# Ledger of designs, part 97: peptides against a protein of PDB entry 4Y8H

Target 1, 196 residues: chain A of PDB entry 4Y8H
Amino acid sequence: TSIMAVTFKDGVILGADSRTTTGAYIANRVTDKLTRVHDKIWCCRSGSAADTQAIADIVQYHLELYTSQYGTPSTETAASVFKELCYENKDNLTAGIIVAGYDDKNKGEVYTIPLGGSVHKLPYAIAGSGSTFIYGYCDKNFRENMSKEETVDFIKHSLSQAIKWDGSSGGVIRMVVLTAAGVERLIFYPDEYEQL

## One batch from the design tools (peptide; made by RFdiffusion4, then SolubleMPNN)

Design b2_p26_2_s4 (from b2_p26_2, 16 letters changed)
Fold by OpenDDE base, seed 5:
Structure b2_p26_2_s4 (fold): chain B 196 residues (1-196), chain A 26 residues (1-26)
Amino acid sequence: as target 1 above (196 residues)
Amino acid sequence: DVAAAIEAARARAIAALEALEKRLNS
């Protein structure tokens, strides 16, 4: 798995590969590594698919209830809920989660929640088994306040590099763009990103 | 019981954050 989220000029973009593995079996099927928990609050998930899906489902449900009573939650609030769930159950859960969201007040924000359940607010975050291969690349190439197009390219190149070296990553690259204008879903296929 | 632990943690987090954001939005 290779996942990342990047703040940019107009909001935030989440990206993920689509490969799933079970033991020695590799499937390039569509996997739900980019998961909506609110209209403009999404997460990237790595680790146990079942465990992280359960956590995301719980968060989504309660953010919906929260919205009906108190209005739209902040991205920080969503991240804090994820953090609490992961931290309190760290001995029994394998979960790496990146929470990203957009709102008019805070703009694009990224929170990373690695194994152990700590939470870190960052301008961008990478995670998953493929992330170890691209720390250097991302550090050298990330810039604050990039355009949408620049950010898409940055994520595409980063995940492409991760996929090249990580056998547990591959398939298509999916992205979700969160801005004031709404939510946009992007997809890029191996024939394109393998040539980068 | 993992499920029970998850739900307990969720309940605490939701209660605290609802109170916080309610205050901040007032």
Scores: peptide ipSAE 0.023, ipTM 0.597, DockQ to the pose 0.029
Fold by OpenDDE base, seed 4:
Structure b2_p26_2_s4 (fold): chain B 196 residues (1-196), chain A 26 residues (1-26)
Amino acid sequence: as target 1 above (196 residues)
Amino acid sequence: DVAAAIEAARARAIAALEALEKRLNS
């Protein structure tokens, strides 16, 4: 799995590969790596599919409850809920979660929740088995306040590199763009990104 | 009735949360 979320000038973009592996690679596959928990709050999931799906479902319903009473929650609020669930279950949970969202006040935000249940706000985050291969690449090529197109290219190139080296990553590259304009889903195929 | 709709949604969400949390911690 290779997942990432990147803040940019107009919001945030989440990206993920689509390969589903089992057996020797991971204990349990993650089918839906880009998961909606609110209209413009999404997460990237890696690790146990069952555990991370349960967590995401809990967060989604929590945010729906929140919305019904108080209005749209912030991305920070969503990240806090994820953090608590991951921390409370850290002894049995193998999960890497990236929370990303957009709102008019805070714009695009990214929160990473690694094993152990800590939470870190970052301009961009990477996770999954493929991320280990692209820390250097991402650090070298990331820039703050990129355009949408620049950010799409950055994610495409980054995930392409991760896929080249990580046997647990591959397939199509999916992205979700969160901005004031709404939610946009993108897909890129191997024939395109393998040549990068 | 807006109040009733909000309360109904709240009740559904709470029930779902409780069920999912139970599953996660089981």
Scores: peptide ipSAE 0.020, ipTM 0.527, DockQ to the pose 0.018
Fold by OpenDDE base, seed 2:
Order: sequence, then structure tokens, then C-alpha cells
Structure b2_p26_2_s4 (fold): chain B 196 residues (1-196), chain A 26 residues (1-26)
Amino acid sequence: as target 1 above (196 residues)
Amino acid sequence: DVAAAIEAARARAIAALEALEKRLNS
């Protein structure tokens, strides 16, 4: 798995590969590791698919309930719920989650919740087995307040590199763009990103 | 039990959410 979320000038973009692994078997299934928990709050999930799906479902439910009572939750609120669930179940769950969201007040925000259930607010975050291969690349190439296009390219190149070196990553690259304009879903196929 | 732990965590998450709400809106 290779996942990342990147704040940029107009919001935030989440990106993920689509490969799944079961034991020693690698499958290039088109899976969506980008999960909606609210209109403009999404997460990237790594680790146990079942565990992280359950967590995301719980978060989605509570954010819906929150919305009915208090209005649209902040990304920080969503991250806090994720953090609590991950931390309290850290001994039983394998979960690495990046929470990203956009709102008019805070703009794009990224929160990373690694194994253990800590939470860190960052301008961008990477996770998954493929992330180990691209820390240097991302550090070198990330810039604050990039354009949408620059950010898409950054994520595409980053994940392409991760996929190149991580056998547990591959398939298509999916992205979700969260801005004031709304939600946009992007997909990039191997024919394109393998040539980068 | 994982299921029980998750439910307990859910309850704590709600409490944390309420505390956060208080902090952010004060």
C-alpha cells in the first residue's frame, strides 16, 4: 500500500494505489483505499482492510450524527475520532490512517495517525509499505501552496516511485481532490504513471 | 474481545468529540 495526502493552495488531495495483498499473494485489484467519512473529509487507509474499514464506518456514522447536531465537523474533529478509535484499539488493530479534509475556515488539512494511535497534523503525509521508499523524494519535492496541477503531479510521481519499488503497491492511482469547489475523483493507470 | 473494545472506543470517541467541541467553540 502507498497512500498520501497533500495540502495545497486550494485544499487537499488524497492519493492511493489500488493493490491488495493476501498473505504472500499480490493482487492488482482496483480497490479504493480512499474512504469518505464526510462530504469533504476523507481518509487513506493502510494496514488491515477489515479493521480500517470498520473504523472508518464508525467515524462516518458519528460524523453524520455530529452533523445533525452541530453542523459540519472540522477535519480536526474527524481526526480526533479516528485517533481515539485507533489508540484505544492499538493492541488489537493494525491501522495506519491519514485523515484529510477541507473547510472554508481551515482550508486543506492533513492528519496522520500511524500505528499506535498518535495523531500528527502535517502539511502532507505519506504512509503504507510503499512510503518508506519515497520519504526522500517527497521531502525534496513537496512545496507549500502548490497549484492543483502541481499537487496532482507531485502525488502521481511520488506514488509512481513507491509502486516501482514496493511489491505491495500497484494498480491504478486514485486521487480525491477536496476544495471549495467540491470533490473531484481522479484515476491514473499504469500506462501513464509507469513512464514517469 | 475486539468488538467490545471497539464499542468502548466508540463511546470514548464520542466523549472526546464533545470535549473537543467545547474547546474549539469556547
Scores: peptide ipSAE 0.025, ipTM 0.609, DockQ to the pose 0.033
Fold by OpenDDE base, seed 1:
Structure b2_p26_2_s4 (fold): chain B 196 residues (1-196), chain A 26 residues (1-26)
Amino acid sequence: as target 1 above (196 residues)
Amino acid sequence: DVAAAIEAARARAIAALEALEKRLNS
């Protein structure tokens, strides 16, 4: 798995590969590693698919309940709910989660929740087995307040590099763009990103 | 069962989380 989320001038973009592995078997199926928990609050998931899906479902429900009582939650609130669930289950849970969201007050925000259930707010975050191969590239090439197009290219190049070196990453690259204008879904296929 | 453990954790944390959410959005 290779996942990342990047704040930019107009909001935030989440990105993920789609490869699924079980034992020694590799499948290039389109797996859902980008998951909605609120209209403009999404997460990237790595680790146990079943476990992280359960957490995301609980968070989504909690945020719906919160919305009915208190209005639209902030991205920080969503990250806090994820953090609590991951921390309380850290001894039995394999989960690496990046939470990203947009609102008019805070603009794009990214929170990373690694194994252990800590939470860290960052301008951008990378995670998954493929992330170890792209720390250098991301550190060198990330810039604050990039355009949408620059950010898409940054994520595409980053995940492409991760996929090249990580046997557990591959398939399509999916992205979700969160801005004031709404939610946009993007997809890029191997024929394109393998040439980068 | 991890799913059961997650649900138990949710139940334990719900009150604290609601309080936190209020503070974070104030």
Scores: peptide ipSAE 0.022, ipTM 0.607, DockQ to the pose 0.035

Design b2_p26_3_s1 (from b2_p26_3, 23 letters changed)
Fold by OpenDDE base, seed 3:
Formats: structure tokens, sequence, C-alpha cells
Structure b2_p26_3_s1 (fold): chain B 196 residues (1-196), chain A 26 residues (1-26)
């Protein structure tokens, strides 16, 4: 798995590969590594699909309840809920979660929830087995307040590099763009990103 | 980028957790 979320001038973009692996088996299928927990609050999931899905489902429920009582939650609120659930369930979780969201007040925000259930706010975050190969690339190429196009390219190139080196990553690259304009889903196929 | 450097500093804090998550994150 290779996942990331990147803030940019207009919001935030989440990105993920789609490969599913179990032992020696590889399946290049679109997986739900990018998961909605609120209209403009999403997460990137790695590790145990069942466990992280359960966490995401609970977060979604809490945010729905929150919305009914207090209005639209902030990304920080969502990250806090994730943090608590990940902390309380840390013995059952095998990977972290990246939380990303957009609102008009705070703009695009990214929070990483590593194993152990801590929370860290960052301009961008990477995770998954493929992320180990691209820290240097990301450090070199990330810039604050990029355009949408620059950010898409950054994510595409980053995940492409991760996929090249990580046998557990591959398939399509999916992205979710969160801005004032709404939610946009992007997809890029191997024949495109392998050439980068 | 200062932001990129901040990420690099935090990387060390996450390395142990990340290594433990690699197999499960496939």
Amino acid sequence: as target 1 above (196 residues)
Amino acid sequence: SSAAEAEARRRAELEEARRRAIEGAR
C-alpha cells in the first residue's frame, strides 16, 4: 500500500494505490483505501482492511451525530475521533490512518494517525509500505501552496515511485480532491504513471 | 521547503511505528 494526503492552495488531495496483497498473492483491484467519513473529510487507510474500516465506520457515525447536534465538524475534530479510536484499539491495529479534510475556515488540513494512536498535523503525509521509498522524493519535491495541477502531479509522481519499489503497491492511482468547489475523484492507470 | 523539513523531522518519530505497520499495510 502507498497512500498520501497533500495540502495545497485550494484544499487537500488524498491519493492511494489500489493493489491488494495477501501473502504471495497480488490483486490489482480498486480498493477502498480512500474512505469518506464526512462530505469533505476523508481518510487514507492501510493495514488491516477490516479493522480500519470498522474505525472509519465508527468515525463516520460520530461525525454524523456531531453534525446533527453541532453542525459540520472540523477536520481536527475528525482527527481527534480517529486518534481516540486508534489509541483505544491500538492492540488490534496493524497500520496508521491519514485524515484529510477541507473547510472554509481551516482550508485543507492533513492529520496522520500512526500506530499507537497519536495524532500529528502536517502539510502532507505519506504512509503504507510504499511510503518508505519516497520520503526523500517527497522532501525534495513538496512545496506549500501548490496549484491543483502541481499537487496532482506531485502525488502521481510520488505514488508512481512508491509503486516502482514496493511490490505491495500497484494498480491504479486514485485521488480525491477536497476544495470549496466540492469533491472530485481522479484515477490514473499504470500505462500513464509508469512512464513518469 | 520548511514544510518538507518539518516532515523530515517527524519522520524519525514515525519510523518505528511505520516499520511495524509495513507488513500489515500491504
Scores: peptide ipSAE 0.018, ipTM 0.479, DockQ to the pose 0.095
Fold by OpenDDE base, seed 4:
Structure b2_p26_3_s1 (fold): chain B 196 residues (1-196), chain A 26 residues (1-26)
Amino acid sequence: as target 1 above (196 residues)
Amino acid sequence: SSAAEAEARRRAELEEARRRAIEGAR
């Protein structure tokens, strides 16, 4: 798995590969690792698909309840719910989760929740087995307040490199763009990103 | 400073958590 979320001038973009692995078996199945928990709050998921989906479902329900009582939750609130669930289930969970969201007050925000259930706010985050191959690339090429196009290109190149070196990453590259204008889903196929 | 030390500890914890994630979650 290779996942990332990147803040930029107008909001935040989440990105993920789509490969699924079961033991030694590698499937280029189109797996959606980008999951909505609120209108403009999403997460990237790594680890057990079933376990992370269950966590995301609980968070989504909690945020719906929150909305009914207090209005639209902040990205920080969503991250705190994820953190508590991941911490409480840390003995049974192999999940790494990146939470990203947009609101008019805080703009784009990214929170990473690695194994163990800690939470870290960052301008961008990478995770999954493929992330180990691109720490240097991301550190060198990330810039604050990029344009949408620059950020899409940054994520595409980063995940392409991760997929190139990580046998557990591959398939299509999916992105979700969160801005004041709304939510946009993007998809890029191997024929395009393998040539980068 | 206390703040700098706290940040260094958080970074170390994150790096360890990432290592565990790589080993346990491919």
Scores: peptide ipSAE 0.021, ipTM 0.535, DockQ to the pose 0.028
Fold by OpenDDE base, seed 2:
Structure b2_p26_3_s1 (fold): chain B 196 residues (1-196), chain A 26 residues (1-26)
Amino acid sequence: as target 1 above (196 residues)
Amino acid sequence: SSAAEAEARRRAELEEARRRAIEGAR
């Protein structure tokens, strides 16, 4: 798995590969590792698909209740709920989760929740087995307040490199763009990103 | 940039925890 989320001038973009692995078995499937928990709050999931999906479902439920009572939750609130659930279940989770969201007050925000259930706010985050191979690339190429196009390109190149090196990553690259304008889903196929 | 440097420091601090999650995070 290779996942990342990147803040930019107009919001935040989440990105993920789609390969599924079970033990030593690698399936080149189109698996969605980008999960909606609120209109403009999403997460990237790595680790046990079933366990992290359960966590995301619980978060989604909590945020729905929150919305009915208090209005739209902040990304920080969502990250806090994730953090709590990951911490409470840390003995049973191998998960790394990236929470990303957009709101008018805070704009695009990214929170990383590594194994153990801590939470860290970052301008961008990477996770999954493929992330090991792209720390250097990301550090070199990330810039604050990029355009949408620059950010899409940055994520595409980053994940492309991760996929090249990580046998557990592959398939299509999916992205979710969160801005004031709404939510946009993007998809990039191997024939495109393998040539980068 | 300052932001990139701060992120790199935070990533370094998380490296140990991350290494233990690599296999499970595939």
Scores: peptide ipSAE 0.019, ipTM 0.444, DockQ to the pose 0.078; fails the geometry check
Fold by OpenDDE base, seed 1:
Structure b2_p26_3_s1 (fold): chain B 196 residues (1-196), chain A 26 residues (1-26)
Amino acid sequence: as target 1 above (196 residues)
Amino acid sequence: SSAAEAEARRRAELEEARRRAIEGAR
């Protein structure tokens, strides 16, 4: 798995590969690693797919309840709920989760929740087995307040490199763009990103 | 500086957490 989320000038973009692995078996299928928990709050999931989906479902429910009582939750609130659930279930989770969201007050925000249930706010985050291969590339090429196009290219190139070297990553690259204008879904196929 | 050292420690903790997450994600 290779996942990342990147803040930019107008919001935040989440990105993920789609390969699934069970032990030594590789399934070149489309897998949902980008999960909606609120209109403009999403997460990237790695590790125990079923377990992280259960966590995301609980968070989504909590945020719906929150919305009914208090209005739209902040990304920080969502990250806090994830953090608590991941910490409480840490003995049963081999999970890395990145929470990303947009609102008019805070703009794009990214929170990473590594194994163990800590939470860290960052301008961008990477995770999954493929991330080990791209820390240097991301550090070198990330810039604050990039355009949408620059950010899409940054994520596409980063994940392409991760997929190139990580046998547990592959398939399509999915992205979700969160801005004031709304939610946009992008998809890139191997024939395109393998050439980068 | 003390602030820089504190930040370096936080980064090291995050790197260790990332390592554990990666090992679990393989």
Scores: peptide ipSAE 0.017, ipTM 0.484, DockQ to the pose 0.027

Design b2_p26_5_s1 (from b2_p26_5, 14 letters changed)
Fold by OpenDDE base, seed 3:
Structure b2_p26_5_s1 (fold): chain B 196 residues (1-196), chain A 26 residues (1-26)
Amino acid sequence: as target 1 above (196 residues)
Amino acid sequence: AEAEAAYNAAFTKKANELFLKSQSRY
């Protein structure tokens, strides 16, 4: 798995590969690693697919109830709920989750929740088995307040490099763009990103 | 405020219970 989320001038973009692996078996079947928990709050999931999906479902349910009672939750609130679930279950959970969201007050925000259930707010975050290969690349190429197009290119190049080296990553690259204008879904195929 | 904190605490407890149930299904 290779996942990342990047804040930019107009909001935040989440990105993920789509490969599924089970032991030695590799499937290029499209896997949903970008998951909606609220209109403009999404997450990237790595680790146990079933467990992280369950956590995301629980968070989504919580935020729905929260909205009915208190109004639209902040990205920080969503990250806090994820953190609590991951921390309380850390002894039985393999989970690396990136929470990203947009609201008019805070703009684009990214929170990373690595193994163990800590939470860290960052301008951008990378995770998954493929992330180990691209820390240097991302550090060199990330810039704050990029345009949408620059940010898409940054994520595309980063994940392409991760996929190149990580046998557990591959397939299509999916992105979700969260801005004041709404939610936009992007997809990029191997024929495009392998040439980068 | 206090009401929100109480809600979050109650939810976290229920969420963990539901999560444990979900693990047994897979």
Scores: peptide ipSAE 0.196, ipTM 0.756, DockQ to the pose 0.018
Fold by OpenDDE base, seed 5:
Parts: structure tokens; C-alpha cells; sequence
Structure b2_p26_5_s1 (fold): chain B 196 residues (1-196), chain A 26 residues (1-26)
């Protein structure tokens, strides 16, 4: 798995590969590594697909109830709920989760929750088995307040490199763009990103 | 804010219990 989320001038973009692995079996399936927990709060999931899906489902339900009682939750609130679930279950959970969201007050925000259940607010985050190959690239190429197009290109190139070196990553690159304008879904196919 | 914090704490406790029960299904 290769996942990342990047804040930019107008919001935040989440990106992920789509490869699914079960032991030695590799398949390029439609994998929900980019998961909606609220209208403009999403997460990237790595680790146990089943466990992280369960966590995301619980968070989604929580945020629905939260909205009914208190209004739209902040991205920080969502990240806090993820953190508590991951921390309290860390002995029985393999999970790397990136939480990203947009609201008019805080703009785009990214919170990373690595194994162990800590939470870290960052301008961008990378995770998954493929992330180990692109720390250097991301550090050199990330800039704050990029345009949408620059950010899409940054994520595309980053994940392309991760996929190139990580056998557990591949398939299509999916992105979700969260801004004041709404939610936009992007997809890029191997024939395009393999040439980068 | 205090009410929200209390709600979140209570919910996460219950959610953890439900999560542990659900793990046996996978």
C-alpha cells in the first residue's frame, strides 16, 4: 500500500494505490483505501483491510451522530476519534491511517495516525509499505500552498515512485480533492503514471 | 465543548467494545 494526503492552497488531496494483497496473492482490485467518514473528511487506510474498514465504519457512524447533535465536526475531531480507537486497540490492530479534511475555518488539514495510535498534525503525510521509498522525494518536492494541479502532480509522481519500488503497491492511483467547491474524485492509470 | 468531549469519550469506549467483538468475524 502507498497512501498520502497533502494540504495545498485551496484544501487537501488524498491519494492511494489500489493493489490488494493477501499473502502471496496480488490483485489490482478496486480497493477502498480512500474512505469517506464525513462529507469533507476522508481517510487513507493501510494495514489490515478488515480492521481499518471496521474502524472507519465506526468513525463514520460516530460523526453522523455527532453531526445530529453538534453540527459538522472538525477534521481534528475526526482525527481524535480515530486516534482513540487505534490507541485503545493497538495490541490487536495493524493500522496506519491518514485523516484529511477541509472546512472553511481550518482549510485543509492532515493528521497521521501510525501504528501505536499516536496522532500528528502535518502539512502532508505518507504511509503504507510504499512510503519508505519516497520520504526523500517528498521532502525535496513538497511545497506549501501549491496549486491543485501542482499538488496532483506531486502526489502522482510520489505514488508512481512508491509503486515502482513496492511490490505491494500498484494498480490505479486514486485521488480525492477536498475544497470549498466540494469533493472531486480523480483516477490515473498505469499507462500514464509508469512513464513518469 | 465539554459536552462534546464527554460524548466523544463515552462513544469511543463503546466503539472499542464493538470493535473487539467485530474482529472475530474477519
Amino acid sequence: as target 1 above (196 residues)
Amino acid sequence: AEAEAAYNAAFTKKANELFLKSQSRY
Scores: peptide ipSAE 0.190, ipTM 0.758, DockQ to the pose 0.018
Fold by OpenDDE base, seed 4:
Structure b2_p26_5_s1 (fold): chain B 196 residues (1-196), chain A 26 residues (1-26)
Amino acid sequence: as target 1 above (196 residues)
Amino acid sequence: AEAEAAYNAAFTKKANELFLKSQSRY
């Protein structure tokens, strides 16, 4: 798995590969590594697909109830719920989750929740088995307040590099763009990103 | 703000219980 979320001038973009691995079997079908928990609050998931899906479902339900009582939750609120669930279950959970969201007050925000259930607010975050191969690349190439196009390219190049080296990453690259304009879903196929 | 925090805390506790129960299904 290779996942990342990047804040930029107009909001935040989440990105993920789509490869699924079970033992020695590798499938390049689209997987739900990018998961909606609220209109403009999404997460990237790595680790146990079943466990992280359960957590995401719980968070989504919570945020729906929250909205009914208090209005649209902040990205921080969503991240805090994820954090508590991951922390409380850290001994029985394999999970790496990146929470990203947009609102008019805070703009794009990224919170990473690595194994262990800590939470860290960052301008961008990478996770998954493929992330190990691109820490250096991302550190050298990330810039704050990039354009949408620059950010898409950054994520595409980053994940492409991760996929090249990580046998557990591959398939299509999916992105979700969260801005004031709404939610945009992007997809890039191997023939495109492998040539980068 | 305090009411929101209390709500989140109470829900998270219950959510954790539900999650633990769900682990047996996966």
Scores: peptide ipSAE 0.205, ipTM 0.761, DockQ to the pose 0.018
Fold by OpenDDE base, seed 2:
Structure b2_p26_5_s1 (fold): chain B 196 residues (1-196), chain A 26 residues (1-26)
Amino acid sequence: as target 1 above (196 residues)
Amino acid sequence: AEAEAAYNAAFTKKANELFLKSQSRY
């Protein structure tokens, strides 16, 4: 898996490959690793597919209840819920989750929750087995307050490199763009990103 | 905040009930 989330001028973009592994089996399918937990709060998931899905489901439910009582939760609140679930279950959980969201007050925010259940707020985050191959590239090329197009390009190139080197990454590159304007889904196929 | 913590604890319990070790991985 290769996942990332990047804050930019107008919000945040999440990106992920779509490859799934089962034991030694690798499947190139349109598997969605970008999961909605609230209208403009999403997450990238790595690790156990079932466990991270369960966590995301719980968070989604929690945020729904939260919204009914208190209004729209902040991205930080969502990240805190993820963190608690991951931390309390860390002994039996393999999960790397990036939480990203947009709201008018805080704009785009990214929180990474690695194994162990810590939480870190960052301008951008990368995770998954493919992330090890792109730390250098991301460090070199990330800039604060990029445009949407620059950010899409940054994520596309980053994930392309991760996929190139990580056998557990591949398929399509999916992105979710969260801004004041709404939510936009993007998809890029191998014929495009493999050339980068 | 305290109420939220208690609420989160309940969800942690629910999560434990839903966790399923799987060979499927991202």
Scores: peptide ipSAE 0.057, ipTM 0.654, DockQ to the pose 0.022; fails the geometry check

Design b2_p26_5_s2 (from b2_p26_5, 17 letters changed)
Fold by OpenDDE base, seed 2:
Structure b2_p26_5_s2 (fold): chain B 196 residues (1-196), chain A 26 residues (1-26)
Amino acid sequence: as target 1 above (196 residues)
Amino acid sequence: MEEEERYNKEFTERANKLFLESSSRY
């Protein structure tokens, strides 16, 4: 798995590969690793597909109830719910979660929740087995307040490199763009990103 | 804020129970 989320001038973009693995084997099934928990709050999931899906479902339900009582939750609130669930279940959970969201007050925000259930607010985050290959690239190439296009390119190049070296990553690159304008879904196929 | 925090805490506790039950099905 290779996942990342990047804040930029107008919001935040989440990106993920789609390869499904069972143990050490690559499956033909495409996995959706970008999951909506609220209209403009999404997460990237790494680790146990079933466990992270269960967590995301609970968070989504929580945020729906929250909205009915208090209005639209902040990205920080969503991240805190993820953090608590991951921390309290850390002994039985294999999960790496990146939470990203947009609101008019805070703009784009990214929170990373690694194994153990800590939470870290960052301008961008990467995770998954493929991320180990691109820490250096991302550190050198990330810039604050990039344009949408620059950010898409940054994510595309980053994930392309991760996929190139990580056998557990591949398939299509999916992105979700969260801005004031709404939610946009992007997809890039191997013939597009393998040439980068 | 205090009521919100209490709500979140209570829900998280209930959610953890639900999570354990749900995760055992996979």
Scores: peptide ipSAE 0.034, ipTM 0.545, DockQ to the pose 0.018; fails the geometry check
Fold by OpenDDE base, seed 5:
Structure b2_p26_5_s2 (fold): chain B 196 residues (1-196), chain A 26 residues (1-26)
Amino acid sequence: as target 1 above (196 residues)
Amino acid sequence: MEEEERYNKEFTERANKLFLESSSRY
């Protein structure tokens, strides 16, 4: 898996590959690793598919209840719920999660929750087995307050490099753009990114 | 803010459960 989320001028973009593995077998199955937990709060998931889905479902339900009582939750609130679930279950859980969201007050925000259940707020985050290959590239090429197009390009190139070197990553690159204007879903196929 | 934190804590405590590892991996 290769996942990332990047803050930019107008909000935040999440990106993920779509490859799924069963043990040592690489399945030719396309899976969605970008999951909605609220209108403009999403997450990237790595690790156990079933476990991370269960966590995301719990968070989504929590945020629905929260909204009914207190109004729209912040991205930080969502990240704190993820953190608590991951930390309390860390001995039985294989999960790496990136939480990203947009609101008018805080704009785009990214929180990374690695194995163990710590939480870190960052301008951008990368995770999954493929992320180990692109730390240097991302550090060199990331810039604050990029345009939407620059950010899409940055994520596309980053994930392309991760997929190139990580046998557990591949398929399509999916992105979700969160801004004041709403939610936009993007997809890029191997023919589009393998040549980068 | 205190109410929000308390709500989050209480909910997550109730929601915490033992997960079963999947054969499918991301």
Scores: peptide ipSAE 0.050, ipTM 0.659, DockQ to the pose 0.020; fails the geometry check
Fold by OpenDDE base, seed 3:
Structure b2_p26_5_s2 (fold): chain B 196 residues (1-196), chain A 26 residues (1-26)
Amino acid sequence: as target 1 above (196 residues)
Amino acid sequence: MEEEERYNKEFTERANKLFLESSSRY
C-alpha cells in the first residue's frame, strides 16, 4: 500500500493506490483505500483491511452522532477519535491511517496515525509499505501552499514512485480533493502514471 | 468542550472491539 495526504493552498488532497494483497499474494482486486468519515473528513487506510474498515466505520458513526449533537466536527476531532480507537486496540490492530479534512476555519489539515496509535499533525503525510521508497522524493518536492494542480502532480509522482518499488502497491491511483468548493474524486490509471 | 471530550471518550470506550486481523491487506 502507498497512501498519502497533502495540504495545499485551497485544502487537502488524499491519495492512494488500489492494490490488495492476501497473505503473500497479490489479489486481483482493486480496493478503494480512501474512506469518507464525514462530508469533508476522509482517511487513507493501510494494514489490515478489515481492521481499518471497522475503525473507519466506528469513526463515521461517531462523527454522525457528534454532528447531531454538537455540529460539524473538526478534522482534529476526527483524528482524535481515530487515535483513541487505534491506541486502545493497538495490541490487536494492524493499522496505519492518515486522516485529512477541510473546514473553513482550519482549512486543509493532515493527521497521521501510525501503528501504536499516536497522532501527528503534519503538512503532508505518507504511509504504507510503499512510503519507505518515497521519503526522499517527498521531502525534496513538497512545497507549502501549492496549487491544486501542483498537488495532484506531486501526489501522482510520489505514488508512482512508490508503486514502482513496492510490490504491495499498484493498480489505479485514487485521489480525493477536499476544499471549500466540495469533494472531488480523481482516478489515474497505470498507463498514465507509470510513464512519469 | 468538556462535554464533547467526555462524549468522545465514552463513545470510543464503548466502541472498542477485539479486532481480528484480515487476510486482506492494503
Scores: peptide ipSAE 0.049, ipTM 0.626, DockQ to the pose 0.020; fails the geometry check
Fold by OpenDDE base, seed 4:
Structure b2_p26_5_s2 (fold): chain B 196 residues (1-196), chain A 26 residues (1-26)
Amino acid sequence: as target 1 above (196 residues)
Amino acid sequence: MEEEERYNKEFTERANKLFLESSSRY
């Protein structure tokens, strides 16, 4: 898995590959690793598919209840809920989660929750087995306040490199763009990104 | 904010611990 989320001038973009492994096999199944937990709060998931899905489901439900009582939650609130769930289950959990969201007050925000259940707010985050191959690239090429197009390109190139070197990553690259304008879903196929 | 934080903490503490194991990995 290769996942990332990147803040930019107008919000935040989440990106993920779609490869899923089952046991010793690489499944040809296209899996969506970008999961909505609120209108403009999403997460990227790596690790145990079932565990991270369960966590995301709980968070989504929590945020629905939260909304009914307090209004739209902040991205920080969502990240805190993820953090608590991951921390409380750290002994039996394989999960790397990136939480990203947009609101008018805080703009785009990214929170990474690595194994162990800590939480870190960052301008961008990468995770998954493929991330190890692109730390250098991302560090070199990330810039704050990029345009949407620059950010899409950055994510596409980053994930392309991760996929190239990580056998557990592949398939399509999916992105979700969160801005004041709304939510936009993007997809890029191997024929495009493999040539980068 | 204080009430919200308390609500969030209480909710997560009451949530059932996850012990799902899957052969599927991302």
Scores: peptide ipSAE 0.049, ipTM 0.661, DockQ to the pose 0.020; fails the geometry check

